# Peptides against a protein of PDB entry 7BDX: the designs that were tried, part 122

Target 1, 212 residues: chain A of PDB entry 7BDX
Amino acid sequence: EMGAAACTLLWGVSSSEEVVKAILGGDKALKFFSITGQTMESFVKSLDGDVQELDSDESQFVFALAGIVTNVAAIACGREFLVNSSRVLLDTILQLLGDLKPGQCTKLKVLMLMSLYNVSINLKGLKYISESPGFIPLLWWLLSDPDAEVCLHVLRLVQSVVLEPEVFSKSASEFRSSLPLQRILAMSKSRNPRLQTAAQELLEDLRTLEHN

## One batch from the design tools (peptide; made by RFdiffusion4, then SolubleMPNN)

Design b2_p15_8_s1 (from b2_p15_8, 7 letters changed)
Fold by OpenDDE base, seed 2:
Structure b2_p15_8_s1 (fold): chain B 212 residues (1-212), chain C 212 residues (1-212), chain A 15 residues (1-15)
Amino acid sequence: as target 1 above (212 residues)
Amino acid sequence: as target 1 above (212 residues)
Amino acid sequence: MDTSNDNPQLLLRAP
C-alpha cells in the first residue's frame, strides 16, 4: 500500500522537467532505476502463476514505475541518462514486452512502449534499442495485440525507426521481408481515429522509402 | 527495497515548494498522509519486539515519510493542509514522540519534531498541537533524551509556544509549575553550540515573561 | 553537438 502511494506521487510530480532533473542530479538515480527494472521483471514473472488483480497495489506500483521511466525519457537529460547509465533497464523493458502475451497487462505495455518511443527520439537511444536482438520480430509480436493503444504505440516506434535513414538502412532488408503489411492496412481502416492516422502515416512513409 | 527508494526520491524532490503544491493539488494527498501516519505507527510498534536495524529499508522508508511531512509543513499551503485535513497525522506524530524511549529512533524523533515545529509557525497549527492532551508533559519527556538534536528541536518547539501570548497564557500555569529548569540550565552550558544558544534564548524569553 | 531536435510535440508524457 504505502510503497504504491509514494511511487504514484513520485510519478505525478515526475511530469515536471525540474523534478526529473532533481531525481537525476542526486546520487540515488542509478540505484533507483536498477531496482525499477528488477521490480518490473519480478512482477511480470509473477503473472504466469497467481492471477494478480490488475487493480492491486503491486500493479499500481509497477504502473507508477513505468510512468516515471516514461516521464524521465520525455526529457533530454533523462534520455541521455537512460541510454548512458541505465541500459539494463531498457533491455528489461524490451524483454518484458516480448514476455507479455497479447491482451496481457495492456496498461504496462503502453507505458513501456511510450518510454521506448521517448528514448527513440534521441538518435543514440534509437540506435541502441533498434540494434537490440529480436527488435524487429518484437514489433510484429506487439502488433498482434488486440488493444488499439498498444498497437498505436508500436506504430509510433516503427515510425521512429523508418524516419531515421541511418537506423532504417541497417534493418531495411529484415524489416521489408517481415513487415505485417496486411495488419497495418487493417489498422488504417480502424474505427479508432488515432490508430487509423498512425497506420496511414506509416504506410505513406514506407511508400516514400520504396520510391527513393 | 523499491518502496524505500521511491519514497526517498519523493522526499528529495519535496524540498521544492512547487513539488509540495503538486502533491497537494492532486486527489491522492489525503490518502497518502493517512497511510503515512499508519505506516509510521506500525514501524514504531514493531520496535518493541524485533531489533530492527536502523539502516534497514523499513527505517529508511519511515525516515523518508517523516521527511516528506516535514517538507510539506515547511510550506504555508502544506501547513494549512495538515492542520485542516490531516490532523490524525499530527496526532499520530505526537503519540509516537511519546511512545519512543530516550535515545530510541533519534533520527525519526528529530524529523517528527521538525514537522511539529513547522506546523507551529502557523498560529492555527500551534493552537492545535499545544491544546493536544499531554503536550506539556510530552515536551519534558522529550527533553530527557540524551541526544542534543532531539533536545534542540524540543527547545525550538517550546520557544514557539512561549513566543505566542495567546497560546502561552492558556498553559502558563502548567508550564511554569512543571518546567524542567535545571535541565534547560544544563543545556545552556552544553558544548553543542546550537543547543547552548537555543537554551540561552529560551531562558531569556522566559525571564521576559516573568517580568511582564 | 548532437542537437537532437527535441521536438517537444513528439514526446509522450505518462499522466
Scores: peptide ipSAE 0.167, ipTM 0.828, DockQ to the pose 0.056
Fold by OpenDDE base, seed 3:
Structure b2_p15_8_s1 (fold): chain B 212 residues (1-212), chain C 212 residues (1-212), chain A 15 residues (1-15)
Amino acid sequence: as target 1 above (212 residues)
Amino acid sequence: as target 1 above (212 residues)
Amino acid sequence: MDTSNDNPQLLLRAP
């Protein structure tokens, strides 16, 4: 309980850039983010295969951690810190996104995907995550999720890859050969307007890349 | 480990007024401060009588909590919040200061005394803590501590009482009858200049009150 | 390159 409460407050205040700078300016940041990855990993490993996202202090704690990482990644110095000093945390997030089944831990997936998307705004971050082993299969695995919000954040991450020629060119062959086009086309017809728009925009960008 | 790390970061950032406002502006503040008191109480109750302050994650966690309370009490809105919405936490801090032996949990005592001193800057806070049952005996119990820093913060809290006529008048008889004058006189001869000065100033203020 | 020009509109906050 107390740990979750403290971490939840830290999450709330981490929405401020000045708080992110204060977190990162301390000698404790490295330890915090290393243990963050370990804690998230331990939580996901404790989930029995088909158990829904736990309504527990442990789940709230992990959500707060993922929220903090997202908010840190939303700031330039935070992205730089994650890419320079907390690569293991990024690797852990990628791993956990792969380990989770479709429909499992939806809120956690969304937060982790938001963090990776924010990291993808930095070219160094985008390179790092996109060069991770199994990254393209992971995108398609995540895009198979029945949850529209998970899929929305996956499409945004795919968009970041597609819109960066230096990154896209390295994986273009694998990307094109494995692209779940029918799934993306189905999303472009979604009743969720945000998902619909994101899927349409991605399809337009993909068409533009095929004609160039 | 993770809870202590998160709470320690929250402590660090709570040195900012804007962060204190953000903590208090959320719907989670009440729950956090209620559980804070319970956590501190559970820690003190877990201490076997003569065990020194534990070099543990639990002790670090409780120190961070006490540090957060101190930093919240250092801000006007934080004092108002504590006095209006977290009186049980103030009662808990007073209780724990009484339950701890001289020389026991010195760092925690200092942080708790700092929080009470900060609360004492607000007249409503000063009234509340000084009207607590056994407050005067508690001050003398704490002043018996061999630690100069504990004694310094006790003297500052005594000063806040003595300098507020509306508060001092209510307890003046009990205060005068129980005053450990020889102990304060000994502190006025301390090699610690901060303790020496605080004891001298208090003795001067007490003399002024006897002549009026 | 100075990463200072990150378009804040592109970034996601976790509320």
Scores: peptide ipSAE 0.169, ipTM 0.830, DockQ to the pose 0.046
Fold by OpenDDE base, seed 5:
Structure b2_p15_8_s1 (fold): chain B 212 residues (1-212), chain C 212 residues (1-212), chain A 15 residues (1-15)
Amino acid sequence: as target 1 above (212 residues)
Amino acid sequence: as target 1 above (212 residues)
Amino acid sequence: MDTSNDNPQLLLRAP
């Protein structure tokens, strides 16, 4: 209980840029983000049996950790910190997104995808995550999720790849050959307006790249 | 481990007034400070056997909690919150300071005493803690500690009582009858300059009150 | 100075 409460407060205050700078300016940031990855991994591995109640202290604790990572990645110095000094955490996030089944731990997936999206705003961050083994297959796996919010954040991450010529050129052949076009077309007709818009924009970006 | 790391980061950032305001402006503050008292109490009760290593995750976690309480009490709205909405935490801190033996958990005692001192800056806070059963005997018990930093913070808390006529008048007879004058006189000769100064100032304040 | 136009409007916060 107390750890989850403290982590939840830390998450809430990490919405401030000055708090993120204070976290990263300390001598404890490296240790904290190292243990964060391990804790999230341990939680996801515990799911192989009982549906851990979404409202458990453990679930709330892991959601708070993922929220903190997201809010750190929302700041320029936070992105630099993650990409330079906490790459193992990014690798862990990518792994856990692969280990989770469609519809499993939706809230955690969303927070993790939001963190990766924030990292993708930095060219160095986008290069790092897109050069990760199995990244393109992982995007398509995640796009099979029934949850519209998961799919939305996947589409945004795909868009970050497509809009960066230096990154897209390296994976263009794999991307084009494996593109779940029918799934994206179905999302462009979604009743969820955010998902609909993101799918339409991505389809326009893809058309522009095929004509150039 | 992870809970202690998160709590330690929260402690570090709680040195900012804006972070304290953000903690208290949320819906989770009441729950957090309720559980804080329980956690600190559980830790102190666990000490009846093995000397829990000062560097344990549990010790570090409890130190971070006490640090957060201290930093909250350093802010006007934080003092108001503690005195209005978290009185049980103040009662717990007073109890735990009584339960700890001289030389036991020195760092925790210092942090707890710092929090009470910060609360004592508010007249409502000073009234609340000084009207607690056994408060005067507790001050003398704590002043028996061999640690100069513990004794320093006790002397500062005693000074807060002595300098407030409305509070001191209620306990003046008990205070004068039980005053460990020889102990305070010994502290006024301490090699620790902070302890020496605090003991000298308190002796001057006491002399001024005897002549009026 | 990599003036990466970190368009802060593109970044996601986790409330």
Scores: peptide ipSAE 0.166, ipTM 0.828, DockQ to the pose 0.043
Fold by OpenDDE base, seed 1:
Structure b2_p15_8_s1 (fold): chain B 212 residues (1-212), chain C 212 residues (1-212), chain A 15 residues (1-15)
Amino acid sequence: as target 1 above (212 residues)
Amino acid sequence: as target 1 above (212 residues)
Amino acid sequence: MDTSNDNPQLLLRAP
């Protein structure tokens, strides 16, 4: 209970850039983000199948942790910190996204994907995540999720790869050979306007890359 | 572990007035401060005699909680919040200060006393705490502590009472009859310069009140 | 000069 309350407050105030700088400027940040990954991993491992008690104190605690990571990644010095000093956390997030089944832990997946997307805005971050073993298969695995918000954030992360020539060129062959084009085309016809737009934009970007 | 890490970061960033305002401006503040008192009380009740593991994660967590309360009380809106909406926490702090033996949990006592001192800067806060049952005996109990920092913060809180005519007049008879004058005189000769100064100033304030 | 023009509009904040 108390840990979840404290972490929820920390999440709320982490929406401020100055708070993120204050967190990272202290001697406690490394320890905090080291334990964050372990705590998130322990939570995912404790899940009995696809059952998620969304309103549990443990769930709220882990959501707050993932939210803090997202808000840290929303600023340049936060992305630099994560990519330079907290790579194990990024590796853990990638692992957990692979370990979670379609439809499982939707809110946590969304927050983790938001953090990775924010990291992908930094070229060094994008290089790090995209060079992770099984990254392209992971994107397609995540895109199989029935949840529109999960799929939306996957499409945004895919777009970050596609829009960066230095990164896309390294994986272009694997990307083209494994691309779930029919799935993305179905999303471009979604009733969810945000998902529809993201899928349309990605399809336009992909067409542009085929003509070059 | 993770709760202590999160709470320690929240403590660190709560040194900012804007962070305190952000905490209090949210819908989570009431819940957080309600659980804070309960958590501090549970910790004090779990202590086996005078043994304190200062480096335990539980101790660090409770120190961070007390530090957050202190930093909230360091600003006007924080004092107003505590006195209007979190009185149970103030009552808990007063109770715990009474329950703790001389020399027991020194760091926690100091942080709790710092929070009460900060609350005492607000006249409404000073009225609330000074009207608590057994407040004057509690001050003398705490002044029996062998720790110079505990005694220093007690003397500052006593001074806040003495310097406020509206508050002092209500307790003046009890105060004069129970005053541990010899103890305060001994502190005015302390080798600790901060304790020495605080005891000298209080003795001067008391002399001024006897001549009026 | 890594003018990472971090367009703040592209960044996601978790509420």
Scores: peptide ipSAE 0.168, ipTM 0.828, DockQ to the pose 0.043

Design b2_p15_8_s2 (from b2_p15_8, 7 letters changed)
Fold by OpenDDE base, seed 3:
Structure b2_p15_8_s2 (fold): chain B 212 residues (1-212), chain C 212 residues (1-212), chain A 15 residues (1-15)
Amino acid sequence: as target 1 above (212 residues)
Amino acid sequence: as target 1 above (212 residues)
Amino acid sequence: MDTSNDNPVLLLRAP
């Protein structure tokens, strides 16, 4: 309970750049982000048995942690910190996104994907996550999710890969051979306008890359 | 562990007025400060057996909670919030200060006393705490502490009472009859310059009140 | 001059 309340407050105030700078300027940031990964991992491992109520204090705690990571990654110095000093957390987020089944922990998946998208704005961050083992299969696994918001954030992350020639060139062969084109085409016809737009833009970007 | 890390970060950033305003502007503040009191109380009750290591994660967690309360009370809107909406927390802090033995949990006592001093800057806050049952005996109990920093913060709180005629007049009889004058005189000769000054100033204020 | 291209990438703030 108390931890969830504190993390929720910290999440709320981490929407400010000044607060993120203050978090990162202290000697406690490294410990915080290290334990964040462990806590998120422990939560996901606990789901194999009891469907923890999505509104449990533990769920709220993990959501707040993922929200803090996302807000830190939304700022340039925060991305630099995560990519330089908290790579294990990024590895954990990638692993947890792979461990979760389609439809499982949708809210957590969205927050984790938002954090990875924000990290991907940094070329060093995008390189790091895209060079992670199984990254391309992970994108397609996540794109199989029935949730439109999960799929939206996956498409944004795919777009970040596609729009960065230095990253895309390394994975282009695997990307082209495994691309779930029918799934993306189905999303381009979604009733969700955000998902529809993201899928259309990605299809346009992919067409542009095939002609160059 | 994770709760302590989150609370430590929240404590650090709560030194900003903007962050305190953001904490209080959310719907989660009431819950946070309610559970804060309960958590601090549970910690103090746990001390009757094992001397928890002062550097334990639980100790750090409670120190961070007390630090957050102190920083909230350092700001006008934070004092208003505590005095209007979190009186139970103030009652808990007063109770815990009474339950702790001289020399026990010095760091926590200092933080709690700092929070009460900050609350006492608000006339409504000073009235509330000074009208609490056993407040004057509590001041003298705390002044019996061997720690100079505990005594310093007690003297500051005593000074807040003495300097407010509307508050002092209500307790003046009990105050005069129970005043540990010899203890304050001993503190006015302390090698700790802060404690020495605070005791001298209080003795001057008391002399001024006896001549009026 | 590190032109950190402030490409207004719609930075996703977690709500």
Scores: peptide ipSAE 0.058, ipTM 0.822, DockQ to the pose 0.029
Fold by OpenDDE base, seed 2:
Structure b2_p15_8_s2 (fold): chain B 212 residues (1-212), chain C 212 residues (1-212), chain A 15 residues (1-15)
Amino acid sequence: as target 1 above (212 residues)
Amino acid sequence: as target 1 above (212 residues)
Amino acid sequence: MDTSNDNPVLLLRAP
């Protein structure tokens, strides 16, 4: 209980850039983000089946951790910190996204995907995550999720790759050969306007790259 | 582990007034401070003997909680919040200060005393704590502590009472009849300059009140 | 200082 409450407050205040800078300026940041990855991993490993008790203290705690990571990654110095000093956490997030089944822990997936998207705004971060083994297959597998918010944030990650020539060129062959085009086309017709827009934009970006 | 790490970061960032305001502006503050009191009480009740494992995660967690309360009480809106909405936490801190033996949990005592001192800067806070049953006996008992920092912060609380006529007048008879004058005089000769000064100032304040 | 044009509009904050 108390841990979840404290972490939730820390998440809430991490929306401030000054708070993120204060978190990172302390000698505890490395330890915190190391244990964060371990805690998230332990939670995912402890999930018995597809049903998550969303209101549990454990869930709330892990959501707060993922929220903190996301808010840290929303700041330039936070992205740099994560990419330079907390790579294991990024590796853990990528692994957990692979371990969680479609429809499982949707809220956590969204937060993790948001954190990776924020990291992808930094070229170093995008390089790091895109060079992770199985990254492209992971993206396509994640696009199989029935949740529109999960799919939206996956499409944003895909877009970050596509829009970065230095990254996209390295994976372009694999990307083109494995692209779930029919799935993305289906999303471009979604009733969810955010998902629809993201899928349309990605399809436009992909068409632009085929003509170059 | 993770709870202590998160709480420690929350403590670190709570040194900012904006962070304190953000903590208090959320819907989680009441729950957080309620559980804080319970957690601190549970910790003190779980202490087997006089030796504290200072480096334990539990100790670090409770120290961080006490630190957060102190930093909240350092801000005017935080004092108002504690006095208006978290009285049970103040009651708990007073009780825990009574339950901890001389020399036991010195760091925690100092943090709790600092929080009460910060609360005492608010007249409502000072009234509330000074009207608590056994408050004056508690102060004198706490002055028996062998630790100079504990004694220093007790003297500061005593000074807050003495300097507030509306509060002091209500307890003046009990205060005068029970004052550990010899102990305070001994502290006024301490080699610890902070303790020495605080004891000297209090003795001067007391002399001034005897002449009025 | 690489002022990467972090278009703040693209940054996701977790509420």
Scores: peptide ipSAE 0.058, ipTM 0.820, DockQ to the pose 0.044
Fold by OpenDDE base, seed 4:
Structure b2_p15_8_s2 (fold): chain B 212 residues (1-212), chain C 212 residues (1-212), chain A 15 residues (1-15)
Amino acid sequence: as target 1 above (212 residues)
Amino acid sequence: as target 1 above (212 residues)
Amino acid sequence: MDTSNDNPVLLLRAP
């Protein structure tokens, strides 16, 4: 309980750039983000069998951790910190996104995808995550999720790869050969306007790359 | 572990006024400070018998909680919040200061006393804590502590009472009859310059009140 | 000087 309350408040205040700088400027940042990854991993591993109540203190705690990572990654110095000093956390997030079943822990998936998207704004971050083993299969696995918000954030991350020629060129063959085009086309017809727009924009970006 | 890390970061960033305002502006503030009191109480109750390692994750967690309360009380809106909406926490802090033996949990005592001192800057806060049952005996109990920093923060709190005529007048008879004058005189000769100065100033304030 | 081309992509803040 108390840990979840404290972590939730820290999440809320981490929306400020000054707070992110203060979090990172301390000697405790490395330890915090190291334990964050371990805590998130432990939570996801505990989901096997019991429908953990999404409203549990443990769930709220992990959501707050993922929210903090997202807010840190929303700041340039936070992205630099994560990519330089907390790579294990990024690896953990990628692993957990693979371990979670479609429709499982939707809120956590969204937050983790938001954090990876924010990291992907930095070219070094985008390189790091896109060079991770199984990254392209992971994106397609996540696009199989029934949740529109999960799919939206996956499409944004896919778009970050497609818009960066240096990154896209390294995976272009695998990307093109495995692209779930029918799934993306279905999303471009979604009733969710945000998902619809993101899928349309990605399809336009892909068409532009095929003609160049 | 993770709770202590999150709470410690929240403590660090709570030194900012904007962060305190953000903590209080959320719907979670009341719950957080309610659980804070309970957590601190549980920790102090667990100290019976086992020399809890002062470096334990539990100790660090409670120190961070007390630090957050102190930083909240350092801001005017934070004092107003504590005095209006978190009185049970103030009562808990007063109780815990009585429950702790001389030399026990020095760091926690210092943080709790700092928080009460910050609350005492608000006349409404000073009235509330000074009207608490056993407040005067508690101050003298705390002045028996061998720690100079504990004694320093007690002297500051005593000074806040003495400097406020409306508050002092209500307890003046009890205060004068129970004043540990020999202890304060000994502190005015301390090798600790901060303790020495605080004891000298209090003795001057007391002399001024006796002549008026 | 690695001018991180922070492309002004809508940074996602988690509320």
Scores: peptide ipSAE 0.050, ipTM 0.819, DockQ to the pose 0.068
Fold by OpenDDE base, seed 5:
Structure b2_p15_8_s2 (fold): chain B 212 residues (1-212), chain C 212 residues (1-212), chain A 15 residues (1-15)
Amino acid sequence: as target 1 above (212 residues)
Amino acid sequence: as target 1 above (212 residues)
Amino acid sequence: MDTSNDNPVLLLRAP
């Protein structure tokens, strides 16, 4: 209980840029993010079956950790720190997103995808995650999720790849050949307005790239 | 491990007034400080014997909790919160200071005494802690500690009582009758300059009160 | 030119 409460407070205050700078300016940041990755990995490996108790102290603790990573990635110095000093954490997030089944740990997936999206705002971060083995297959695996928020954050991450010529050119052949176009077209007709808009924008971006 | 790391980071960032305000402005502050007291109590109750592994994750976690309480008490709104909404935590700190033997958990005692000293800066806080059952005997028990930093923080807390007429008048008879004068006189000859100064100042304050 | 590319930053708060 207490660990989850402390980590939840740390998550809440990490919404400040100054707090993120204070975390990263200390000698404990590297250890914290190393243990964060290990803790998240251990949690996902301990998940027996498809049902997670969302309200468990352990789940709330891991959600707070993922929230802190997201808030760190929301700031330029935090992105630089993650991409330069905590690459193992990024690798862990990518792996855990692959290890989770569609519909499993939806809230954790959303938080991890939000962290990767924030990392993708930095070209160096986007290069790093997109050059990860199996990144494109992972995007399509995640896009098979029944949850609209998971799919929304996947589409945003896909858009970050598509809109960066230096990244997209390296994977354009694989991307075009494996694109789940029917799934994205179905999302463009979603009743969820955020998902609908994100799918429509991505389809427009893809059409623009086919005409150039 | 991870709980200790998260709580240590929260402790570090709690040195900011803005972070303390953010913690207290949330809906989770009451729960956090309630669980903090319970966690510290459980830790002290689990201490078998006089030797504590200072470097244990559990010890570091509890030190970080005590550090957070100290930093909250360092700010006016934090003192008000503790005195109005978290009195059970203050009662727990007083109890735990009584439960610990001289020389046991020195670092934790110092942190708890620093939190009580910070609370004592508020007259309402000083009234609350000084009106606690056994407060004066507790001060003398703590002053028997072999550690100079423990004794220093006890002397500062005693000074806060002595310098407040509205508090001192209520306990003056008990205070005068039980004062470990020989112990304080010995501290005024300490090789520790901070302890020496604090003991000398307190002896001067006491002499001033006897002549009025 | 502060090329703060205003890419939508996703800031999460504790619920």
Scores: peptide ipSAE 0.038, ipTM 0.818, DockQ to the pose 0.056

